# Ledger of designs, part 38: peptides against a protein of PDB entry 3OGK

Target 1, 307 residues: chain A of PDB entry 3OGK
Amino acid sequence: ATPDRLSRRFPNLRSLKLKGKPRAAMFNLIPENWGGYVTPWVTEISNNLRQLKSVHFRRMIVSDLDLDRLAKARADDLETLKLDKCSGFTTDGLLSIVTHCRKIKTLLMEESSFSEKDGKWLHELAQHNTSLEVLNFYMTEFAKISPKDLETIARNCRSLVSVKVGDFEILELVGFFKAAANLEEFCGGSLNEDIGMPEKYMNLVFPRKLCRLGLSYMGPNEMPILFPFAAQIRKLDLLYALLETEDHCTLIQKCPNLEVLETRNVIGDRGLEVLAQYCKQLKRLRIERGADEQGMEDEEGLVSQRG

## One batch from the design tools (peptide; made by RFdiffusion4, then SolubleMPNN)

Design b1_p11_5_s4 (from b1_p11_5, 4 letters changed)
Fold by OpenDDE base, seed 4:
Structure b1_p11_5_s4 (fold): chain B 307 residues (1-307), chain A 11 residues (1-11)
Amino acid sequence: as target 1 above (307 residues)
Amino acid sequence: APRKPPVLEWE
């Protein structure tokens, strides 16, 4: 579809999702002349899609100028912006979004690549937004943002239910977790093993409603921090956990209400058997092939065609 | 630390 055709056909469009070409995908979903750039779409949104409140760009090239134009055009009417695996922008573009779209409820930039100028965008969001429900910059590399701003967001945004972050040290998020009273989903962070302080994470207090979780770099020593609320866990993301097959079995047995599991082939046939035995409410299972697991000769850590 | 496999997030 072309932007002009879309606006003519759907002048009252409230939600738009655009998918760019996967680098490997031959499918001409986007006209060649647009090269996966959002610019023509942003122009059309600005001019003709005045009721648009939700924008989702997937695998698109997005410039700071595009974000600035979008922000100014939609302002407080923009409720959702998802920059899903996008590239081409900097944190200045994000700053424009949060500055002008003060009632944004969902802000996602998961797996997007960008140039980080500063942490002002998160600070601005923290200072002025009270509407945020979903914040997701999972699988991104922000080095200049502050955990304190995340805490402020949690304090000010009482409807905040899902937060996915990059590699924040989890202990720096203690204040965030305390403030995020309604948080149901958390992914990311960084658990760092310390031989000298084996229980440094044992005193972590998670939000009471937390039921969807993916802690990055969680190993078997840190895994017990989940045990007090494992029965309420409905979704686990173990893709970036440092758990072996036996660790998976241990954790799965404690999660009888698990509905969604995302993990690597390290779960093995044994882990799948345990999953089937203990997780009767399982609705979705995703198993990814770990790059490092091809080299691990551990026969038990592979999902066979039988499993 | 194993490189985070590209998370195909199924939203």
Scores: peptide ipSAE 0.025, ipTM 0.627, DockQ to the pose 0.196; fails the geometry check
Fold by OpenDDE base, seed 3:
Structure b1_p11_5_s4 (fold): chain B 307 residues (1-307), chain A 11 residues (1-11)
Amino acid sequence: as target 1 above (307 residues)
Amino acid sequence: APRKPPVLEWE
């Protein structure tokens, strides 16, 4: 499809999702004239798609100029921007989005690659946005953003229900969790084992409505922090957890209302049996094969053809 | 950071 054909057919389009070609696994080489650039689409959005409020780019090349043009063209009409596995922009582009789109409800950059210049974009979002419902920069590398801005967002955005972040120390998010009273979903953070203080996370208080969760680097020592509310968990992301097969079995048994599980092959056939036994409401199961798990491979942590 | 391995999804 071409941008011009889309606008002619659907001039009143409110939601647009564009998917780039699957990246060839080995080569980051995107041909210059490939339909992977959002530029012609942003031009078309700006000129002819004046009712568009939701934009989802998946595996696209997005420049700061593209983001700036989109931001200025849609302004407060833009409710959703998803940069899903995109590349080519910097935090300046994000700053433009949050500066001009003051009523944005969903902002996603999950698995996007970018150049980080500063943390101003998150600060600007914290200072001016009260509409945010979904914030997702899961599996990104922001080093210059502040957990305090995230806390401010939680305090000011009463409809905030889903937040996915990078590798923030989870204890730095205590204020965020306290402020995010309506939060239903949280993914990311970083649990850092401390041999000298094994219970450092035991007093972590989660939002009361939390039911979709994925804590990065959660090991068996930290896992008990979930037990008080495990029965209300509906979705677990264990892709970045440090759990072995037995740990999976322990946790799964405590989550009878689990609907979605994402994990690695370490769950094994045994974990799948436990899952089938205890999680009768399971709707979706995702299992990833970690090539990098050379250090965490339990011999039993293999999903066979039986599973 | 663990890189995304091939995903098997069952729904």
Scores: peptide ipSAE 0.013, ipTM 0.601, DockQ to the pose 0.544
Fold by OpenDDE base, seed 2:
Order: structure tokens, then sequence, then C-alpha cells
Structure b1_p11_5_s4 (fold): chain B 307 residues (1-307), chain A 11 residues (1-11)
């Protein structure tokens, strides 16, 4: 479909989702044709889609100019922006979005590739937004943003329920967790093992409503921090956890209300048996192959066709 | 920095 055809057919469109590449296309391949660029769509949004409050670009090329145009065109009417596996922009584009769209509720850049110039976009968001419900830059690499801005966002946004971040040291997020009183979902962070301080994370306090969780690099030594509230966990993302088969079994047994599990092949047939035994409310299971697991000949760490 | 293990989507 062309942008002009969409606006003519649906002038009162409130939500738009565009997909630029098929699922099999590698993220790094820039489409040779304009069909992968959001520019013509942003032009159409600016001119003719005046009711649009939700924009989702998936696997599209998005420039800073595109983001700036979108931001100015929709301003405080924009409630949702999802840059899902997109590329072509910098943090200047993000700054424009948060500067002009002060009532944005959902901001997602998950798995997007961008050039990071500074952390101003997150600071601006922290200084002016009180509407944010979902913040997601999971599987991204921001090195210039401040955990303190994330804490400020949590303090100011009372409806903040889901936050997914990159590799912040989890201890730097203590203030964030204390402020995020209504947080239900958290993914990301970084747990760093310290042989000299094995209990460094044991005093970590999570938000009381937390029930969807995925801590990056969580190993068996850190896993016990979940035990006090494991019974309320409904979703676990263990894709980037450093848990072996036995660790999976231990954790799963403590999560009888688990509804969604995402993990790697390391769970094995044994872990699947334990899952079936203890997690009777399970609705969705995702098992991915880790590249590092190809070298481990241990049969126990593989999900067979029997599982 | 510890690298996140590459995840292959199981199709």
Amino acid sequence: as target 1 above (307 residues)
Amino acid sequence: APRKPPVLEWE
C-alpha cells in the first residue's frame, strides 16, 4: 500500500504499524528501495493522518529528520512510538521526539541500531514527562544515558508499569526500583559477579507489583534474589540469564504461577519435565538456541524432539 | 563487558 492510499481510505486512523522487511531479512541490510524508508509515511502522517496517536515502525529506515517531522506534526497527540528493529537515526532524533511529544505513554527502541551522540533524550524525558507507561530500549547499547534520569522518570510517571533497559549495573537502579512503585515488568540491567562479594545483590529491593522479569546475566548466585516473590512471577525472560539446566529446574519449581517462559535450549528435557510438573498455568513457552550451546556436548542441556 | 549470548530464533 502507498501512504496516500492509506490516508484516503482511513483519514481517521489512530494506529499505524509498518513493516519494512520480511522476518528472514537480516537487520543490517538497508533496503535498496524507498519502501524501507519511513519518509513518505511521515509526510503523509503530517499532512493527512491528524488523528494518529500510535506509530509502530518495524524494520524500517528512520532518519533524524523523519523523527523530527513526526514529533512536530503530532506533538502531544502522539501517545505511542515504537522503533522496533529500526535503523538510520541518532539520539538527536530521540531528543526531538521527547521534546515535542511530552505526553508520550509508550516509547520503544527495542533492538534498534542507532548512533549515540549523548544522553540528552533521556534527560529531557525525565525533566518533562509524567505520562510514560512503557519505556523499552531492550537489546540496545546506550552508554551515555544516566540511571538517575531513569529514577526521575519512575518518580514522576505514576503509571509507569513496564521498563526494559540495556546494560545498566543493577545496583545503580536501586533508586529507580524504589521510585517505580507501580512497575509490573522489568527486563535488562546487568548483574556482575563479584567473587569477593557474592552477596552484593541480596539486599536488592524490587517493586512490590513486579511479576514479569528478565534480568540480564543473572547466574545461580544471583537467582535467590527472586525467591521472596517467585510465587507472584507470571513471566520470565531467561534468554540472557546465565543459568544451567539445574538452575532452571530450581527456579521453575519456585514459580508455580508462571504463564510465560522465554529461555534457551539449556533448559533441556529435564527442565521441560519440571516445568510441566510445577507450572500448570503456563500459556506460552519460547525456546531459542544459544550460539554458545552448540559447543556443549552435554546431552542434558538440549531440548530433544521428545520434549 | 559480558556479551549477551546470540539468540537464534527457533522457527
Scores: peptide ipSAE 0.030, ipTM 0.614, DockQ to the pose 0.179; fails the geometry check
Fold by OpenDDE base, seed 1:
Structure b1_p11_5_s4 (fold): chain B 307 residues (1-307), chain A 11 residues (1-11)
Amino acid sequence: as target 1 above (307 residues)
Amino acid sequence: APRKPPVLEWE
């Protein structure tokens, strides 16, 4: 569909999702081919889609100018912005969004590639937003944002239920977890091994409603921090966990209410058997092949067609 | 860039 055709047919559109070309094809985007750029769509949104509240760009090129135009056009009417695997913008574009869209409820930039200029966008969000429900910059590389701003967001946004972040040291998020009283989902962070302090994470207090989580670099030494609330876990993201097959079995047995599991081949056929035995409510299973698991001869750490 | 899966050391 073309932007103009969409607006003419659906002038009262509330939600728009645009999908660009697969990543492999993004390199072949000639600047003259606007099929991968959001610019013509943002122009149409600004002019003709006055009821649009939700925008989802997937694998598209998004410039700071595009974000600025979108922000100014929709302002407080914009409730959802998802920059899903997008590229071409900087944190200046994000700053424009949070400055102008003060009632935004969902802000996602998961797996997007961008130039980070500063952490002002998150600070601005922390200073002015009270509406956030979902914040997701999972699998991004922000180095200039502050965990303190995340804590402020949690304190001010009482409806905040899902937060996914990059590689923040988990101990820097203690204040955030204490403030995020209604948080149900958390992914990301960084659990860093310390030979001198193997139990440094054992006193970590999670939000009481937490039931969907994925802690990056969680190993078997850190895994026990989940045990007190494992029975309430509904979703686990173990893609970036440092768990072996036996560790998977141990954790899975403690999560009888698990509905969604995302993990790697390391779960093995044994882990899948344990999963089938203990997780009767399982609805979705995602198994990825890790690069490090390619060529492993150990049968115990591989998922076969029998599993 | 998307985050890469961790490299696990197998003992």
Scores: peptide ipSAE 0.027, ipTM 0.632, DockQ to the pose 0.060

Design b1_p11_6_s1 (from b1_p11_6, 4 letters changed)
Fold by OpenDDE base, seed 5:
Structure b1_p11_6_s1 (fold): chain B 307 residues (1-307), chain A 11 residues (1-11)
Amino acid sequence: as target 1 above (307 residues)
Amino acid sequence: MSREIVYEYEE
C-alpha cells in the first residue's frame, strides 16, 4: 500500500490509521526505505486527502516538520490526532498541532518518545481549545507542562470526558478535577506516600461521573479514596498500582459493576476468585507479569491455570 | 529495525 494509491482510491477518506510494523511481520507491503516515517503519508494527506479529520500513527517516526505540515494542511478540520508509541518529534511539533488545529477533539501521545523543549503546547491548547474530548499522554515524560493549563482545559472544554496523564503529583490536579465536571476517565498521575502525612490524599474530590480510573503508584493507604465511588467504577487500571493480593481483593469486592480490569499477576488466584464472585459484569481482564514479580514468585501472587 | 506500514481507513 502506498499513499498515492490510497488517495486515488479514497479521495474522501475521513479516518486514517497507519501502523509501523516490524519488517518480519509483513515483508512485502512497503519498500524498506520508508523506515516507518510518516512523511510520505503526511505529504499525501496535505495534497489529496482534504476531508481527513482523524489521523492515527502507531509505532511511526514522526518529525516536527511532519506535524507542522499536517497541522497547517488540516487546520480546524483535524479532529483526532493519535501519536501512539511514536518517536522523532519534539514539543515544537505538538505546539504546531494545537496552534493550527483549534478544534481538535482527541489528542493522544500515549507511550510516545519525544524531546521536551517546553510546556507551550499545553498552554496553547488551554488558551484556545474548547472542543477537546480526549487528552492522552499516558506513560510519557512531560516535565515542563503546567497543571494549571490542564485545569484551564478542563474549564474550557465542557465535553472533556477522558484524560490520561503522566507523572503529575495528584494533589496538583485538585483544580483540574474540580473543573472537569464531565470527566469519566482518568489515568496516570502520581501518588506519593508520605509517612508523616498518611491521609494527604483522603480529601481528593473526583469528578462525579468518573468511572474509569487508573492512579499510578496507588498503594493500600491511598486506595480508600476510591471507596466512596467504587460501586460506580466500570474500569480499573491497576498495572501501576502498588497493591498486593489482599489489597486487590479488598478493592474488587467494592466494585460490583467492574467491566474492565487491568492488573498484574499479583492479583493471584485468590484475587481472581474474588473477581468472579463480586464482579458479574466483567467483560475484559488483562493480567501482566510485573517486572518485580519475575523474581518473587510469591505463591499467593501467581495466577495459575485455575483462574 | 526495518518497518513496514499497514494502514486502516474509514470513509
Scores: peptide ipSAE 0.024, ipTM 0.606, DockQ to the pose 0.043; fails the geometry check
Fold by OpenDDE base, seed 3:
Structure b1_p11_6_s1 (fold): chain B 307 residues (1-307), chain A 11 residues (1-11)
Amino acid sequence: as target 1 above (307 residues)
Amino acid sequence: MSREIVYEYEE
């Protein structure tokens, strides 16, 4: 399909999703520039798709100029922008989006690769947006953004229900969690073990409606912070948790309403048995091989065809 | 009518 064919066929299109690179096992062998510049699509959006409110680019090359053109063309009519596993832009492009699209409800950059110049984009978003419902820069490397801006967003955006972030120290997000009264989903952050302060996270207070969760680097010592609301957890992301098989079993037993689980093969056949026994509402299961598990000789940490 | 279109981009 070509951009011009799309606009001719669907001049009143409101939602567009574009996929660039194919799903291949050897994705790393595909050139970065293959099959995926958004430029011709952005041009078509700007000229002919005047009712477009939602844009999802997946595995495409996106430049700052593309983002700037899109931002100016759609302005406050743009409600959703998802840069899903995209590359080629900098934080200047993000700044343009949040500057011009002040009514944006969903902003996603999950797993995108970019050059970080500063944290101005998040600050601008915090200062002017009151419409945000979903913010997702999970599995990205933002080092120059402030957790205080995230707190401001939570305070100003009453409909904020889902936030996924990079490696923020969880204790720096205490203010955010307090402000985000309607938050249902949180992923990311960073839990850092401190031998001198084993209970430093035990007093964390999560939003009352939180039911979809993934805390990075959560170990067995931190896991108990979930127990007070484990029964209301519906989705759990354990891909970056530091839990062994038995830890998985302990947590899963406390989550009878779990619908979605994402974890590593460390769950093992034992963990899968426990999952089947206690989580009767399970709809989706994703198991990945962890980098840390490639060298592990422990057979219990493996998922067989039986499981 | 909410319309969502998914395309695979090709060079």
Scores: peptide ipSAE 0.026, ipTM 0.602, DockQ to the pose 0.027
Fold by OpenDDE base, seed 4:
Structure b1_p11_6_s1 (fold): chain B 307 residues (1-307), chain A 11 residues (1-11)
Amino acid sequence: as target 1 above (307 residues)
Amino acid sequence: MSREIVYEYEE
């Protein structure tokens, strides 16, 4: 489809999702600049799609100029922007979005690649937004943003229910968790081992409504921090956890209301058996192979046809 | 209820 045909056919369009690069791009089978520029679409949005409140770009090339144009064109009417596995922009583009779209409810840039200039975009969001419901920069690399801005967002956005972040030290998010009273989903962060302080995470307090969770780098020593509310957990993302098969079994047994599990092949057939035994509400299971999990299918810690 | 349109774009 072309942008002009879209606007002519659906002048009152409220939600638009565009997919660019083929899935093969995930495996570096095509050049990074292969197709999927949002520029012509942003032009059409600006001119002719004046009812548009939700934009989802998936695997597309997005420039700062594109983001700036989109931001100014839709302003406070823009409720959702998802830059899903996109590239080509910098944090200046994000700054433009949050500066002009102050009523944005969903901002996603999960798995997007970009140039980080500063942390101003998150600061601006913290200073002016009170509408945010979903913030997701999971599996991104930010080094210049402040966890204090995230805390401010939680304090000011009473409807904030889902937050997915990069590698923030979890202890720096204590204030965020305290402020995020309605938070139901959290993914990301960074749990870091400290030989001199093995219990440094044991007193971590999570939001009372938290039921969808994925803590990055969570090992068996940190896993017990989930036990007090494990029965409340409905979704677990263990893709970036450092749990072995037995650790999976331990945790799964404590999550009888688990509906969604995402994990690596390390769960093994034994973990799947435990899952079937204890998690009767399970609706979705995603298992990925880790880079180091190549080997015999019948080996412990691997999911086989038997499981 | 908002209408969502999904397109695949290739240059």
Scores: peptide ipSAE 0.023, ipTM 0.623, DockQ to the pose 0.027
Fold by OpenDDE base, seed 1:
Structure b1_p11_6_s1 (fold): chain B 307 residues (1-307), chain A 11 residues (1-11)
Amino acid sequence: as target 1 above (307 residues)
Amino acid sequence: MSREIVYEYEE
């Protein structure tokens, strides 16, 4: 579809999702001649899609100018912006979004590539937003943002239910977890093993409603921090966990209400058997091959066609 | 990093 055709057919469109790289013939695919840039779409949104409140760009090129135009055009009417695996923008573009879209509920930059100029965008969000429900910059590299701003967001946004972050030291997020009373989902962070302080994470307190979790670099020594609430876990993201097959088995046995599991091939057939035995509510299972596992052919850590 | 899906099950 072309931008002009979309606006003519659906002038009252509330939600738009665009995909830059086609997998199948879908109506929301960008024509090849558009080069994957969102610019023509943002122009159309600004001019003709006045009821649009949700925008999802996937694998597209997004400039700061595009974000600025979108922000100014939709302002407080914009509730959702997802920059999913996008590129071409800087944190200045994000700053424009949070400055102008003060009632944004969902802000996602997961797996996007961008130039980081400063942490002002998160600070601005913390200072002015009270509507945020979902914040997701999972699998991104922000080095200039502050965990304190994240804590402020949690304090001010009572409806905040899902937060996915990059490699924040998890201990720096203690204040955030305390403030995020309604948080149901958390992914990211960084668990950094300290040989001299093996129990440095044991006193970590998670939000009481937390049921979807993915802690990056969680190893077997840190895994016990989940045990007190493992029975309430519904989704686990173990893609970036440092768990072996046996660790998977141990954790899975403690999560009888697990609905979604994302993990690596290290789970093995044994882990899958345990999963089938203990997780009767499982709806989705995703197993990926980790980059680190290509060379470690441990027979137990491989998923076969039997599982 | 290109993630290769080994197995995916969705109900």
Scores: peptide ipSAE 0.057, ipTM 0.752, DockQ to the pose 0.603; fails the geometry check

Design b1_p11_6_s2 (from b1_p11_6 with P1M V5I)
Fold by OpenDDE base, seed 5:
Structure b1_p11_6_s2 (fold): chain B 307 residues (1-307), chain A 11 residues (1-11)
Amino acid sequence: as target 1 above (307 residues)
Amino acid sequence: MSREIVFEWEE
């Protein structure tokens, strides 16, 4: 299918998702010159898809010019933009999006690669947006954005329910958590162990409705910060946690309402047994093999065929 | 590498 065929067939299209999947066999379904670029689609959106409010690009090449064109074409009608594992843009492109699309509700750049010029895009979003519900730049490397802008977003966007971030020091997000009164999901951040201050995170106050959580680099010393609200946790992302098998068992036992668990092979058969025993509402389990676990065939942190 | 584009849309 070509962009023009799509617009002719569905002139009132509201949601579009494009997936650039590396498969040689399906190359003939796309114009030879697309190369995974969103440009021809953005052109079509700008010209002919005037009711489009949701755009999801997955594994696509997206330029700043593409983002600028999309932003200006859709403006406040754009409610959702997902740049999922995309590349080719800079923060200037993001700035254009948030400048022109001031009523955007979902902005996602998860696992995208980009050139970071400055933190202006997040600042602009903070200054002008009051509609944001989902902000997701999980597994990205933003070094020039301000946690203060994130706090401002939380204060101004009362419908903000899900925020996933990169490696912000969690203590810098205290103001954000206080402001994000309706936040249900948080992933990312950075917990940094300090031998001299083992309790530095114990006074963290999380939003009252928080039930989906993934704290990066959370170790056994930091894990207790979850205990006061562990019973309300429904989704737990432990992929980037620094927990051993027994730590998993301890935490899982405290989460009887857990519905989704994502973790590494370190959970082991023991962790799976505990999970089965205590988490009767579990709907999804994802276990990944960590790169660090390839050599640990003999360690207790292996999921066998029993699990 | 040749790429496949999958289109998903909602009206």
Scores: peptide ipSAE 0.025, ipTM 0.535, DockQ to the pose 0.068
Fold by OpenDDE base, seed 1:
Structure b1_p11_6_s2 (fold): chain B 307 residues (1-307), chain A 11 residues (1-11)
Amino acid sequence: as target 1 above (307 residues)
Amino acid sequence: MSREIVFEWEE
């Protein structure tokens, strides 16, 4: 298997997805010596795939040099870059991408591990991009980026519809939400409970079109902030919410148009019954076993074969 | 719609 097989067979390839998974090689196109590194693929992209506009790396090793080469090779033709559960790069690599690919529409680093040097990449993106539709660094840790840059992105990118972030304090994103007039999906943030200020988040205003939502660390005290628009919610990510079974029931009853629910085992059979009763448009249900719930499961907080 | 090519392998 030679690296050039891809370009020879598909010279007009527009979208490439590479998955580093323990599965048999498809079509014998991947040499055994390539391992999980994207380098040989980036070389092929740079040299021979001139129409490529979408790149998705999943569970691969990506270096800053790889990102720099990709950025320079595709430049404004690159519309989508997804670094999905990747590792090996720093924010310098991200800076190269946003510097050279000024018309990028989708930028994803979800669950990727990287070295954070600074927040320049997000600032550069904010200063120059007007095309962004999807920004996703969900389940990552960025400590050096500014919520003001995120607000600038929202103001400048009129087609911005989906934003997933790390652990930004939600109150720091008030300006972002105000600017993101067309936002349909938001995940992440951080709701930090303050016993002394139970209504800390009650004045939070969300974009009017918001219908896909996952607020991290949302507890029962914060949950009411969703009630004004619960009827328009189509997707809920409750994997990182701090809701018990009864809280799930309360929220689900208010979301009759729910299509996708992602949650933990804490929903229980009771929650599933409520879900079946009130959410007739449900298309997908994902239930994960919470790491923190392994020892504290009550009868109601367990999903059995009945549910 | 542009064709997406997916490669999967075992390390």
Scores: peptide ipSAE 0.031, ipTM 0.642, DockQ to the pose 0.030
Fold by OpenDDE base, seed 3:
Structure b1_p11_6_s2 (fold): chain B 307 residues (1-307), chain A 11 residues (1-11)
Amino acid sequence: as target 1 above (307 residues)
Amino acid sequence: MSREIVFEWEE
């Protein structure tokens, strides 16, 4: 398919999703240039798709110039931008998006690779946006953004319901959680075990409507912080949790309303049995083989065809 | 009517 064919067939298109196809790579290493460039599509959007409000690029090459052109062409009409597993841009491109698209509701760059210049894009978003509903930079490396800007976003965006972040220290997000009164979904952060302070996170307070959750590096010592609201949890992302099979069983047993579980092979057949016993509302299960499981000889941490 | 169009694109 070509951009010109799209606009001719659907001149009033409101939502567009483009997927770059993965190519064969050695040792699961996919180069940055394996996907298609968005440039011809951005040109077509700018010229002929004047009602487009939602754009989703998946596994594509996106430059700062592409983002700048898109931002200026759609401006406040752009409600959704998803840069899903994309590459080729810097935070300057993100700055252009948030500067020109002041009414954006969904901004996603999950698993994208980029060059980080500064944290200005998040600051600009915090200072001017009041429409944001979904912010997702899960599994990205932002080192120059401020948790204070995230708190400001939560305070100003009353419809903010889903936030996924990188490796923020979870205690730096206390103000964010307090401000994000309507938050339903949170993923990311960083829990850092402190042997000298075992109750470091015990007093962490989550938004009252939180029901979809994934805390990175959550171990068995931190897991009890979920127990007060475990019954309302509908989705768990445990891909980056530090839980063993028994820990999975403990947590799952406390989540009878769980609908979606994403975890690693460490859940084992035992964990799957517990899941089947206690989670009758389960709709989706994702099991991945983590890097740590590849090195472990622990047979209990394996999912077989029995499970 | 919300229409989402999915295009598979490769170089």
Scores: peptide ipSAE 0.033, ipTM 0.652, DockQ to the pose 0.028
Fold by OpenDDE base, seed 4:
Structure b1_p11_6_s2 (fold): chain B 307 residues (1-307), chain A 11 residues (1-11)
Amino acid sequence: as target 1 above (307 residues)
Amino acid sequence: MSREIVFEWEE
């Protein structure tokens, strides 16, 4: 497909999703620069797609100039921007987006690779946006953004329902969780072991509507923080949790309304049996096996063809 | 490199 053909045929297009690279690129099977550049599409959006409110780039190369052009062209009409597994931009590009698109509702950079210059983009978003519903920079590397800006976003964006973040210390997000009264989904953060304060997370309070959750680095000692609301959990992301097979069994038994589970092979056949027994509402199960787990499938803590 | 197994049900 070409941009010009798209705009001629669908001048009133409101939503656009583009995919640029094959999945093989994720495994370094093709050159990094292979795939689609968004530049020609952004040009076409700017000129001819004047009703476009949602843009989803998946596995595309995106420059700061592209983001700046898109931001200025769509301004407050842009409601959704998803940079899904994209690369080529810096935080300056993000700053342009949030500066010009002040009514944006969904902003996603999940698994994107970028150069971080500063945390201004999140600060700008916090200072001016009141429309945000979904913020997702899950599995990204931000070191210069402030959890206080995230808290401000939660206070100002009353429709905020889903937030996925990188490795924020979870205790720094206490204010965020308190402010995010309507939050239904949270993924990310960082739970850090402290020998001197083993129960430092036990008083963590989550938003009352939270039902989709994934806490990074959650171990068996931290897992009990979920127990008070485990019955309302509908989705669990345990891909980055530090749970063994028995820990999975313990948690799953407490989540009878679980609909979606994402986890690693460590769940094992035993965990799958427990899942089948206790989670009758389950609709989706994702099991990921890492390269280091390419051993015997019949071992404890490994998912085999039996499960 | 990781391998993903996905099961999905529709009601």
Scores: peptide ipSAE 0.026, ipTM 0.632, DockQ to the pose 0.419

